Peptides against a protein of PDB entry 1LOE. Designs and how they scored, part 25

Target 1, 181 residues: chain A of PDB entry 1LOE
Amino acid sequence: TETTSFSITKFGPDQQNLIFQGDGYTTKERLTLTKAVRNTVGRALYSSPIHIWDSKTGNVANFVTSFTFVIDAPNSYNVADGFTFFIAPVDTKPQTGGGYLGVFNSKDYDKTSQTVAVEFDTFYNTAWDPSNGDRHIGIDVNSIKSINTKSWKLQNGKEANVVIAFNAATNVLTVSLTYPN
Target 2, 181 residues: chain A of PDB entry 1LOE as posed
Amino acid sequence: TETTSFSITKFGPDQQNLIFQGDGYTTKERLTLTKAVRNTVGRALYSSPIHIWDSKTGNVANFVTSFTFVIDAPNSYNVADGFTFFIAPVDTKPQTGGGYLGVFNSKDYDKTSQTVAVEFDTFYNTAWDPSNGDRHIGIDVNSIKSINTKSWALQNGKEANVVIAFNAATNVLTVSLTYPN

## One batch from the design tools (peptide; made by RFdiffusion4, then SolubleMPNN)

Design b2_p24_3_s1 (from b2_p24_3 with S1Y E9D K10Y V13I)
Fold by OpenDDE base, seed 1:
Structure b2_p24_3_s1 (fold): chain B 181 residues (1-181), chain A 24 residues (1-24)
Amino acid sequence: as target 1 above (181 residues)
Amino acid sequence: YNFLKELPDYVRIGFSATTSDALF
């Protein structure tokens, strides 16, 4: 089966094709999605739309993307709410903040959301997060309640290297996170 | 079934982060 493939160049602060939303901004050295203040939502979108699948042919894209991120909370014992990589409609706007990570509005499946996300969730929300209370990586499809999760140990203030790959033939989204240091 | 078909044909990709009262 034929698929459309694309690769997203590793994200860095030197990217010139970003749309900033909410409190997101950039310096020459860093993209900052949010500051350490209460109740903020910050987002940054790649400006170019992506043909992720073709509803006429049924072909689905394969893709790989990589990036680094830093969560630097003032208190390493109390970190909220998380960081998210997401795929959404071209006209997407910031959604509900807090535990909804600015990308969803419901813990129940909502097909109208049309959003897929990989969450790096640092705060336990009893209503939808895994019961063990661990910080986790989650794969979200039209809901903040992840279809799959894996515990993740946050290293506050350190750079995490992330690779996200999707194989259309297997319908498998692979997420890897490492702290190189 | 492919869960990417939950998306529109054309999408944007991005990053998001939030804070809340839980930080403080």
Scores: peptide ipSAE 0.719, ipTM 0.931, DockQ to the pose 0.770
Fold by OpenDDE base, seed 4:
Structure b2_p24_3_s1 (fold): chain B 181 residues (1-181), chain A 24 residues (1-24)
Amino acid sequence: as target 1 above (181 residues)
Amino acid sequence: YNFLKELPDYVRIGFSATTSDALF
């Protein structure tokens, strides 16, 4: 197994100030979540809270977000552990590392987590990942065990363009990933 | 059912990445 670096090179039009957690940091050109070293968790949060839904009215927000990320590993065969877009409580802190992607603490549903994530999972964890062993995009709700997944072919060192959209009326989260170059 | 209701009314969004120890 070899270490992996994760970087965000482009943000959506609604880029905000960032709160860095763990090993995350930024340059003028890039947000870097991890370096190619062992046992790291790096996170970056948009500083402004988002009103995602209203418990009084029941109204749920629609949203679209886009970003570009790069996974750069010395060896494209062994790449651990993954990159995640997540939505969590305003006071969220880094969670379990490794296969839990710094976002969750259990493969079992835990409502107290109050976290939703889109994972770009580069490492196969036999306990919860799809049995085909493919790198994949997953939608996670209060668990690292995805409620839905789709195989994804990592292009090591290349910029991946991502669009994530949520339709409140249909309760459908759409994830698109492309390698334009 | 809407799974976003699993979240608090107000949230933060962000990015996370992890690396792990080489076991082999």
Scores: peptide ipSAE 0.717, ipTM 0.921, DockQ to the pose 0.622
Fold by OpenDDE base, seed 3:
Structure b2_p24_3_s1 (fold): chain B 181 residues (1-181), chain A 24 residues (1-24)
Amino acid sequence: as target 1 above (181 residues)
Amino acid sequence: YNFLKELPDYVRIGFSATTSDALF
């Protein structure tokens, strides 16, 4: 078996185990993906590659990841696109298409993207988002159009705890989001 | 079907966010 784990509670200015892309950076011990400015993309990758599955044996990894995030929009009714936790090729680069959260470039399925994302989507895009218009959590496989979604009520400025777990035996990805305070 | 098989064997994980004109 192979196990990879890491924990970052306080982000430093010279975080060597992160690869920053676009406008992503650290400040005040927090990882900041975007500022409250227009038309920006910010990403941060864990620097070490992860063996997620073995194409020779067909074995697939189980994983659990947890993190805390804050969305602090200047206006609760005027928020940005949201963010993702994503899994992508080691040489992945930011995508600049609007509404694609920096990880996709089309609403159409594209197997060459080789990207899986859990989106925390705060902006309704009529072309691909659930028709109810709710802010939502989505599971994205090679497309910004989620294979499944769940409505989510954003609490602006408050810390949310997230747990994402994948069970290889059942092929089920679970996402839990709570506001503990 | 395991959708993680859509990925390469080795990957990187991370976070990504965007803003647009809708913010203002």
Scores: peptide ipSAE 0.723, ipTM 0.920, DockQ to the pose 0.895
Fold by OpenDDE base, seed 5:
Structure b2_p24_3_s1 (fold): chain B 181 residues (1-181), chain A 24 residues (1-24)
Amino acid sequence: as target 1 above (181 residues)
Amino acid sequence: YNFLKELPDYVRIGFSATTSDALF
């Protein structure tokens, strides 16, 4: 009965052209991923493929990505489903909606998915989310069921600054989220 | 083991968000 909107602004200095999928689109200052309708999936990809690792040499890239997002819901107590930063095959298309966040199709590990994601999950799905029911940040590898999660308190309508960094030497993905305002 | 090796050598990065019947 109520809608939730998601927007992302302040892409990194090396912002590239975007490929829009589903209901995703851009305005002058923001990327909007959802419309005020049921059962939508909105996505946007950077158009240039990234050489994330080299299967011949075994070398893996380091990276840092920063962005700002806003979740704006009319009812702060009823917010679904969340949004995701993800890395996927170059020909990736929208996947299952709802609690699968348009990125995955299974709660079980699926090697063929070839997808890694950082979820900012606002809706509790009993089948795979942490049992405490908290909104959370999760790291997902080939499954919507996160390999690691941390509780996160949504500030409705406020801009969150996010930095995601990967260190290849340590195999550690770091997620930082702050509400500066 | 490096979990980025779960990915293809070449990838795209992006953002995704969803709505569902849970809101309506």
Scores: peptide ipSAE 0.721, ipTM 0.930, DockQ to the pose 0.636; fails the geometry check

Design b2_p24_3_s2 (from b2_p24_3 with S1E E6L E9D K10Y V13I)
Fold by OpenDDE base, seed 4:
Structure b2_p24_3_s2 (fold): chain B 181 residues (1-181), chain A 24 residues (1-24)
Amino acid sequence: as target 1 above (181 residues)
Amino acid sequence: ENFLKLLPDYVRIGFSATTSDALF
């Protein structure tokens, strides 16, 4: 029986307070989202709400965020299900597990979800993932079915550096991932 | 429409990960 763990590394004491959900927890240097067991959902939210846009003025925020994550699996050929960065209502709770990554409940567009996510998807779900079967980065808007994807080669056990940026003027969300080590 | 306008004015940002029987 194989298991997979997902962690955010380089987590320091100067980080914002976190709201842990599901199996998520932290040590002094690492945020761990899942335990090495089956059928788990682990989440961690930054406790401070973010003013992402202003419905009165229509102004939309620009943002850039970066983080480092590690996926550890005993067998890199069978890694499930994935890791996500997400933006959701302040009272968001864990959603459907497995291929829904704990952030969505449907492959159909659901405006009531009010959730945007960047998925780092390690498992091919035939019902909604790109047909090439590649592990991929996806942009998800109110659905686990990504509006855009890009193939990504997982390096098991290695630190992946991620930068996510949103440009309000162009309405473009940019994601970059590198393995510096 | 900007993606972020699909969200509430105030949101939380976080990380999520899952495992499933697919590993077994």
Scores: peptide ipSAE 0.719, ipTM 0.920, DockQ to the pose 0.664
Fold by OpenDDE base, seed 1:
Structure b2_p24_3_s2 (fold): chain B 181 residues (1-181), chain A 24 residues (1-24)
Amino acid sequence: as target 1 above (181 residues)
Amino acid sequence: ENFLKLLPDYVRIGFSATTSDALF
């Protein structure tokens, strides 16, 4: 068995200012969140805070984001733990590693986390993941236990294109993943 | 309730990934 690395391609230092946490770092071409070693957490935040909604007026923002990521594992059948897109408080720090993906600390709903995430989960955790054991995309709200999931077929070493959009009017979060190559 | 209302008014967006010894 060997470790797995996760990288986000087409991500350079000239795109946006980043806050690196844990083992995350960047090259001219990509953001690398993990190294091929055990028990790591790597994160990167866009440095600019985002006004996602206004509690005084009730107005909620719309957003669309896209990125490309690569999972590169020596063995396609031994891939842990996954990678996550997340929205969290401005002072967010790395959370529990492993199956919690560095973003959450509990499978139970915890409103104090104030974190929404889209997980690309490569490892089956029996305590909270879908019982079919499939690798999956999940939408997580204040818990590592997803409120909704969809099976996802990993293509090891290939670039996955992701689009995540939120429509405030409909309250719908849309996630798409494709392997163009 | 809109998803985003579960968050603070101001947030940061980011990426996270983990490795573990779960398969070892």
Scores: peptide ipSAE 0.707, ipTM 0.923, DockQ to the pose 0.630
Fold by OpenDDE base, seed 3:
Structure b2_p24_3_s2 (fold): chain B 181 residues (1-181), chain A 24 residues (1-24)
Amino acid sequence: as target 1 above (181 residues)
Amino acid sequence: ENFLKLLPDYVRIGFSATTSDALF
């Protein structure tokens, strides 16, 4: 049995356990992925690799991740693309294709991407997003086109609590989002 | 099949966000 656990309550300017990519940085004890400026990509990775499964035995890990986020757009009707929690190869690099949230580079399924993401998508891309145009939470497997989505009402500037859990026995990924206050 | 098996044995986790010309 192998366990990896970490908790960060305050993000410092010299956060040794994070790998910042693109325009990601820390300020005011927050991890900031992007500012309200055009054409940016910001990412932050936990520095330690995680043993997510064992290809020799076939054993797969369970995991639970919880975090709090704030999207603070200058105008509630003019928001950016959103963000993702993602799982990727250790050498993953930012992707610059617009609309792909910095983790994918095509709307087509690409098994070589080896990337799983939970997207909190605030911008409607007609080419792949749900046709109702709603802001949504999506589960992405090797493609920006989600395998499953659910509508989500953004509360601009408010703290959202997220829990993402994977049960290996059932092969079920669950995502919960709440605005507690 | 367990979809985590689509990943390498060892991975990194993180957060990613983008902005575009549609922001303003």
Scores: peptide ipSAE 0.706, ipTM 0.910, DockQ to the pose 0.890
Fold by OpenDDE base, seed 5:
Structure b2_p24_3_s2 (fold): chain B 181 residues (1-181), chain A 24 residues (1-24)
Amino acid sequence: as target 1 above (181 residues)
Amino acid sequence: ENFLKLLPDYVRIGFSATTSDALF
């Protein structure tokens, strides 16, 4: 289409369990994070805090989450900047835009960020992205510079199904992305 | 160290996306 957007399906306008930040909003059963305008940040948080680990006992949660997202750009050869799933402090606010994806502020490790993200990065940033220049999935820990990446072929305008799972026993985060059609 | 121990005990999860001049 002629309208560029980053959106996630299955979110209606009557969603009461979301905190919208920046340009994020819901309409037509979609969570729309950005539109076809430059230099924007859109975020949405699940309103309920999650007890992800217990610092008193050391117990760590296992989790599996799934979602569907769409990137729709008028020019499939030039798409910026990307989409992320993230875990952050309850009072988290939008961070640096552009290549920092609204989630981080530095390519240097910053423990005070206390943020873990899975990025679906559509634009090559020379300063921190894999040198092959491929669009990629990355796992980010307290930095926009991923600890691990995998090349990913964007299908513009198509729904991507994502599954993210964490195994506490092995400390392994797995990410899968498929285009069912 | 377990990744999640780098986070607070209680967190929020969410989604984020950005655009920039490079898109246009």
Scores: peptide ipSAE 0.717, ipTM 0.923, DockQ to the pose 0.666

Design b2_p24_3_s3 (from b2_p24_3 with S1M E9D K10Y V13I)
Fold by OpenDDE base, seed 5:
Structure b2_p24_3_s3 (fold): chain B 181 residues (1-181), chain A 24 residues (1-24)
Amino acid sequence: as target 1 above (181 residues)
Amino acid sequence: MNFLKELPDYVRIGFSATTSDALF
């Protein structure tokens, strides 16, 4: 009964209804974004819109979110393409697949994208990824080309605990990933 | 400027994953 997939096993402290897109679905309290098949995109959105900032006052929200994800690939040496946490317009739809992670359409900055993401990138794309070729965590603002990255060692098939926090006063987004076992 | 101001006032949060030929 072993399953190879990209999946989320824990969504965080705030449970909400989900909007599934592409190949995403839930079963046995697990959100599965995609199976290990070619050329798939799977997404899931929390259904409730979030007031992330106020353009009239300029006030920006602080937030903390946590979740657990698993990447389970048939070949641990060749894993593509990755997993992302993202923030986007309420009517967002799946974007370009593959190395664009279903969230972006360009390596060039595009303000019309209106999307921020934290990527957990398992595959090196020469055109935009860090030149060292490492799997990495990246912070993306309106582009698949990250504004900042950090090398990350994937443990295939293991649960990764993630905490993402934003401090509006400092404009700093922090990402923590741990493998507890 | 806060980079969250690149977003609309109201947003949705979610997860995404992709596969490609490179996986195989």
Scores: peptide ipSAE 0.707, ipTM 0.921, DockQ to the pose 0.670
Fold by OpenDDE base, seed 1:
Structure b2_p24_3_s3 (fold): chain B 181 residues (1-181), chain A 24 residues (1-24)
Amino acid sequence: as target 1 above (181 residues)
Amino acid sequence: MNFLKELPDYVRIGFSATTSDALF
């Protein structure tokens, strides 16, 4: 199987390896997906298409990616809606905002979305989120309703280090999040 | 079934975030 990895280590106004969508943009210091204003969707795509699997042979790629993100909300106890890492068709565009995280349009499985995501969900949506109401990490396949979740404690304004890895042989997606500081 | 097979053969990877009225 093929192995894919990528790293975006530098952000700037002349960023050539990112496609910005919605309210997403970059400064000399950081990639910013949203501002603390109402009803925004911000996205950034790695510009290079990835051959994630081969439908003719059935071969599936392995991949590993790592990144950091910050959620900095004005009120640490009132944070919506979340951050998402996603894999989607090359021509993907921003989807429904709010609790759909700009990535999905349905809580029901929709094969036509052709999207897989790892959500870092800060807001409880009763219609699809885990009933305990915890902020959580979720793995989403063609639906905002996660196939698996784990409670996550947000540290507002702090940098989270994330590693996401997929092992094709085992069909296991691994997600790790740490707050080193 | 390998759930990546629910994707197209070629994809892009990205990041997304949203805000809503609940933030305020």
Scores: peptide ipSAE 0.696, ipTM 0.924, DockQ to the pose 0.870
Fold by OpenDDE base, seed 3:
Structure b2_p24_3_s3 (fold): chain B 181 residues (1-181), chain A 24 residues (1-24)
Amino acid sequence: as target 1 above (181 residues)
Amino acid sequence: MNFLKELPDYVRIGFSATTSDALF
């Protein structure tokens, strides 16, 4: 049995356990992925690799991740693409295709991507997003086109609490998002 | 089938965000 656990309450300027990619950085004790500027991709990875499953035995890990985020757009009508929590190969690099949230490069399923993401999508892409046009939470497996989505009302500038849990026995990933205040 | 098996045995986790030209 292996256990990986970490907690970061304040993000420092020299955060040794994070790998920053693109325009991601820390400021004011926050992890900042993007600013309100055009054509930006920002990512941050936890530096330690995680043993997520064993291809020899077929055993799969359970995990729980919790975090707080703020999307603070210049105005509620000019909101960027959103962001993801993602799981990817250890050598994963930022993807620059617009609308793919920095983790995918095609709307088509690509098993070679080997990437799973929970998207908090604030921009409607007609080619793959739910037809109702709602901002949404989605579960993405090797494609920006989510295998499942649920509408989500963005509260601009407010802190959202997220819990993502995976149960290996049931193969169920749950996502909860709340605005506590 | 367990969809985490779509991943390598060892992975990194993280956060990612983007902006686009259409925003401003």
Scores: peptide ipSAE 0.696, ipTM 0.908, DockQ to the pose 0.852
Fold by OpenDDE base, seed 4:
Structure b2_p24_3_s3 (fold): chain B 181 residues (1-181), chain A 24 residues (1-24)
Amino acid sequence: as target 1 above (181 residues)
Amino acid sequence: MNFLKELPDYVRIGFSATTSDALF
């Protein structure tokens, strides 16, 4: 029986104010989303709202964001459930835990969710994850069932550098992950 | 349709992680 912790590293004093939800908390240098215990949901939101698109004009924002995360599990063969970057309504609260990653409540498309996420999924949920069983990066739109996925090899305890970029003109979200160390 | 239009005009960005008893 194994547990997993998730942390965002390189957290500095110049970071935006955070809204902590669930079991999420921070130290001076690290944001920790979960402890190595069962059945936890930890979230942290940047407090400043983002104007992501304009419903009056139809204009959609471009954006690029980067961060570093660490998944640390006692056993790399048993790692659940995953880490997620997400975009949601300003009043968003933790959603269903476990395989729903605290951001969704359904494998079916639910427009009322109004949530987009990039998942770094460490646990295979047969009901919605890619059939190859690989740990993966997924793009989620109003559903935990990703619209697109790519296999990803977890390096337990190592810092992963992530860049997420959205191009409004092409409607393409790009995700890159590297382990520099 | 741009999938960001699935969102409200104004949003918050954050991180989430979960653990479960799925491994037990």
Scores: peptide ipSAE 0.703, ipTM 0.917, DockQ to the pose 0.636; fails the geometry check

Design b2_p24_3_s4 (from b2_p24_3 with S1E E6L E9D K10N V13I)
Fold by OpenDDE base, seed 1:
Structure b2_p24_3_s4 (fold): chain B 181 residues (1-181), chain A 24 residues (1-24)
Amino acid sequence: as target 1 above (181 residues)
Amino acid sequence: ENFLKLLPDNVRIGFSATTSDALF
């Protein structure tokens, strides 16, 4: 049985220390988040915690991060469930699988989640996804139901270059995705 | 308010992906 794989290409343990969770693992060339089995959750965290804001001063960090991912599905019309970049408490553990992408547990806002994610959602979940059914990029704050989405055309098996930037002064998170090849 | 303040001041960044029965 074939299954969709999600990978961060040109990424390995020599580049950054990682904490693997669920089915996530790495080879010399890539970080692979899923196994070839159903109902899997695979995660990988950068081991170094990040001081994203200062509770005493209220100052918030600016950041820019980039990565390249590949979704490789045996059938381009049947791709589930998705890939996500997330920011969470240091002791974060895998959450609900499937359409919750291993990061959230509810479509309802839950402040206790304390998680922000950028989802690259390949599967339409009627309960919370945009009604047009498009694959999409979403910004998620304490809920799998995105606060903002943008349609995205998946190119199966191709490398997608992603840049995520946060501007603290404007409180704007910017996400860009391109297929250079 | 900056929405990052909804997080702890110390966080980790990561990646996650899932599969489900929809793939089979």
Scores: peptide ipSAE 0.715, ipTM 0.921, DockQ to the pose 0.660
Fold by OpenDDE base, seed 2:
Structure b2_p24_3_s4 (fold): chain B 181 residues (1-181), chain A 24 residues (1-24)
Amino acid sequence: as target 1 above (181 residues)
Amino acid sequence: ENFLKLLPDNVRIGFSATTSDALF
């Protein structure tokens, strides 16, 4: 087919138990979020909840996580829709598919979403994506419309190494993506 | 304010991906 698949070959830093949603599944070698078929949503959550901040004290955690993902598209000119790292309520369920990446339901800010995501967006949605039309990395807070984006050149079929770090003192989320030689 | 405070105290971290019939 001409459809795109998304998978994670390394995640952690340590192997953890996962909750699979939609079409997501895993083997010993990789986590596959979508098969090469159209109109699907696949998600996987670390089963253990994270105490990311404390509403009583106001303390916020720092964190660093890393993973390696692969996008495999038969047609490099037709790659939809994207891959996302996200943080959400413990009972989170798959949301709207397609350009909403299975994580959000609106381009309008919705505080009830209570979801933060780092998107690796491969498809240009005119209604909310950067006007230059580039594939991009985006930081999403309670909306599919990113608060910040940076152009990203997809290397089809290659492993991308990602590091995501949050510094509570500075309130800065840092994302790095590299393709090893 | 830290934007993580927009989340509940306890959260889950995960990955998501989608496909569609849209053409680039």
Scores: peptide ipSAE 0.720, ipTM 0.925, DockQ to the pose 0.638
Fold by OpenDDE base, seed 3:
Structure b2_p24_3_s4 (fold): chain B 181 residues (1-181), chain A 24 residues (1-24)
Amino acid sequence: as target 1 above (181 residues)
Amino acid sequence: ENFLKLLPDNVRIGFSATTSDALF
């Protein structure tokens, strides 16, 4: 049994425990993935690899992660694509395909991607998003087309609290989002 | 089957976001 945990309350310019990719950076003690500019991809990875399961024993880890995010769009009716929390191979690189949130490169299922993401999707892509057009939270497994989604009402500029938990015994990933203020 | 088994034994976690050409 192994437990890995970390907490970052203030992001500084010297975050050696983060790997920045694309336009991701820290400013004002915040991790900033994208600015309000066109055609950008920003990512940040926790630098230490995480052992989430053992292919020899078949044992799978439980995990809980929590974070606070702010989406601050210049116009609440014209927002960007959104963002993801994702789990990927250690050598994962940013993906530049439009609408794939920097994580995937196809709407088709691709097991070789080996990537799981929780998307907080603020832009409706007719080719793969839920037909109701709602902004949504989605669970993505090897595809930008979510295996499950739930409508989510964006509160522009407000802090959202997120908890993501995985129960290995039940194989259930739970996502909770609240706007406490 | 546990869907984490679709991943490698060792992974990295992170955050990712994008914007498009038509948003601003």
Scores: peptide ipSAE 0.691, ipTM 0.907, DockQ to the pose 0.856
Fold by OpenDDE base, seed 4:
Structure b2_p24_3_s4 (fold): chain B 181 residues (1-181), chain A 24 residues (1-24)
Amino acid sequence: as target 1 above (181 residues)
Amino acid sequence: ENFLKLLPDNVRIGFSATTSDALF
């Protein structure tokens, strides 16, 4: 039986070393996070740690990052579970699979998680996802239950361009997704 | 409090994806 695969075809202008976890792997053309089989978790981390804030000074970094992802699903109406862009401790390991997207373990806020994620959630989990059942982009802070979400229309097999930006002065994380022609 | 202050000073950035029985 066939299932959904998630891939990143573009994740920056500069080639970086990656740490692969779970079923994640790469080719010259793309970074594939999952195999087309059930119950998989795949992750890929940039190997170089990022100093995003300084506890000595209190300074917080601004950042902008972009990537292009592709979802290849055998059934556009049944796509599970989704993928995330995430920021976590340097020693982060795969977390709970399925609807927890391999990055969280609870819908309850857990400060010890120390993880922030932007989810591109393709599967409706009644326990925490928006009640409209739409596929959505979510901002997750120490919980799989998003602090904010926005509906998103999946185009199966097509490249979606994503831009994620954080403004330290306003404490606002912005996410944009487009399907270019 | 800034979101990033909920994290360690030094972090790693990455991608994660999952599949499940939902497709079967």
Scores: peptide ipSAE 0.716, ipTM 0.919, DockQ to the pose 0.652

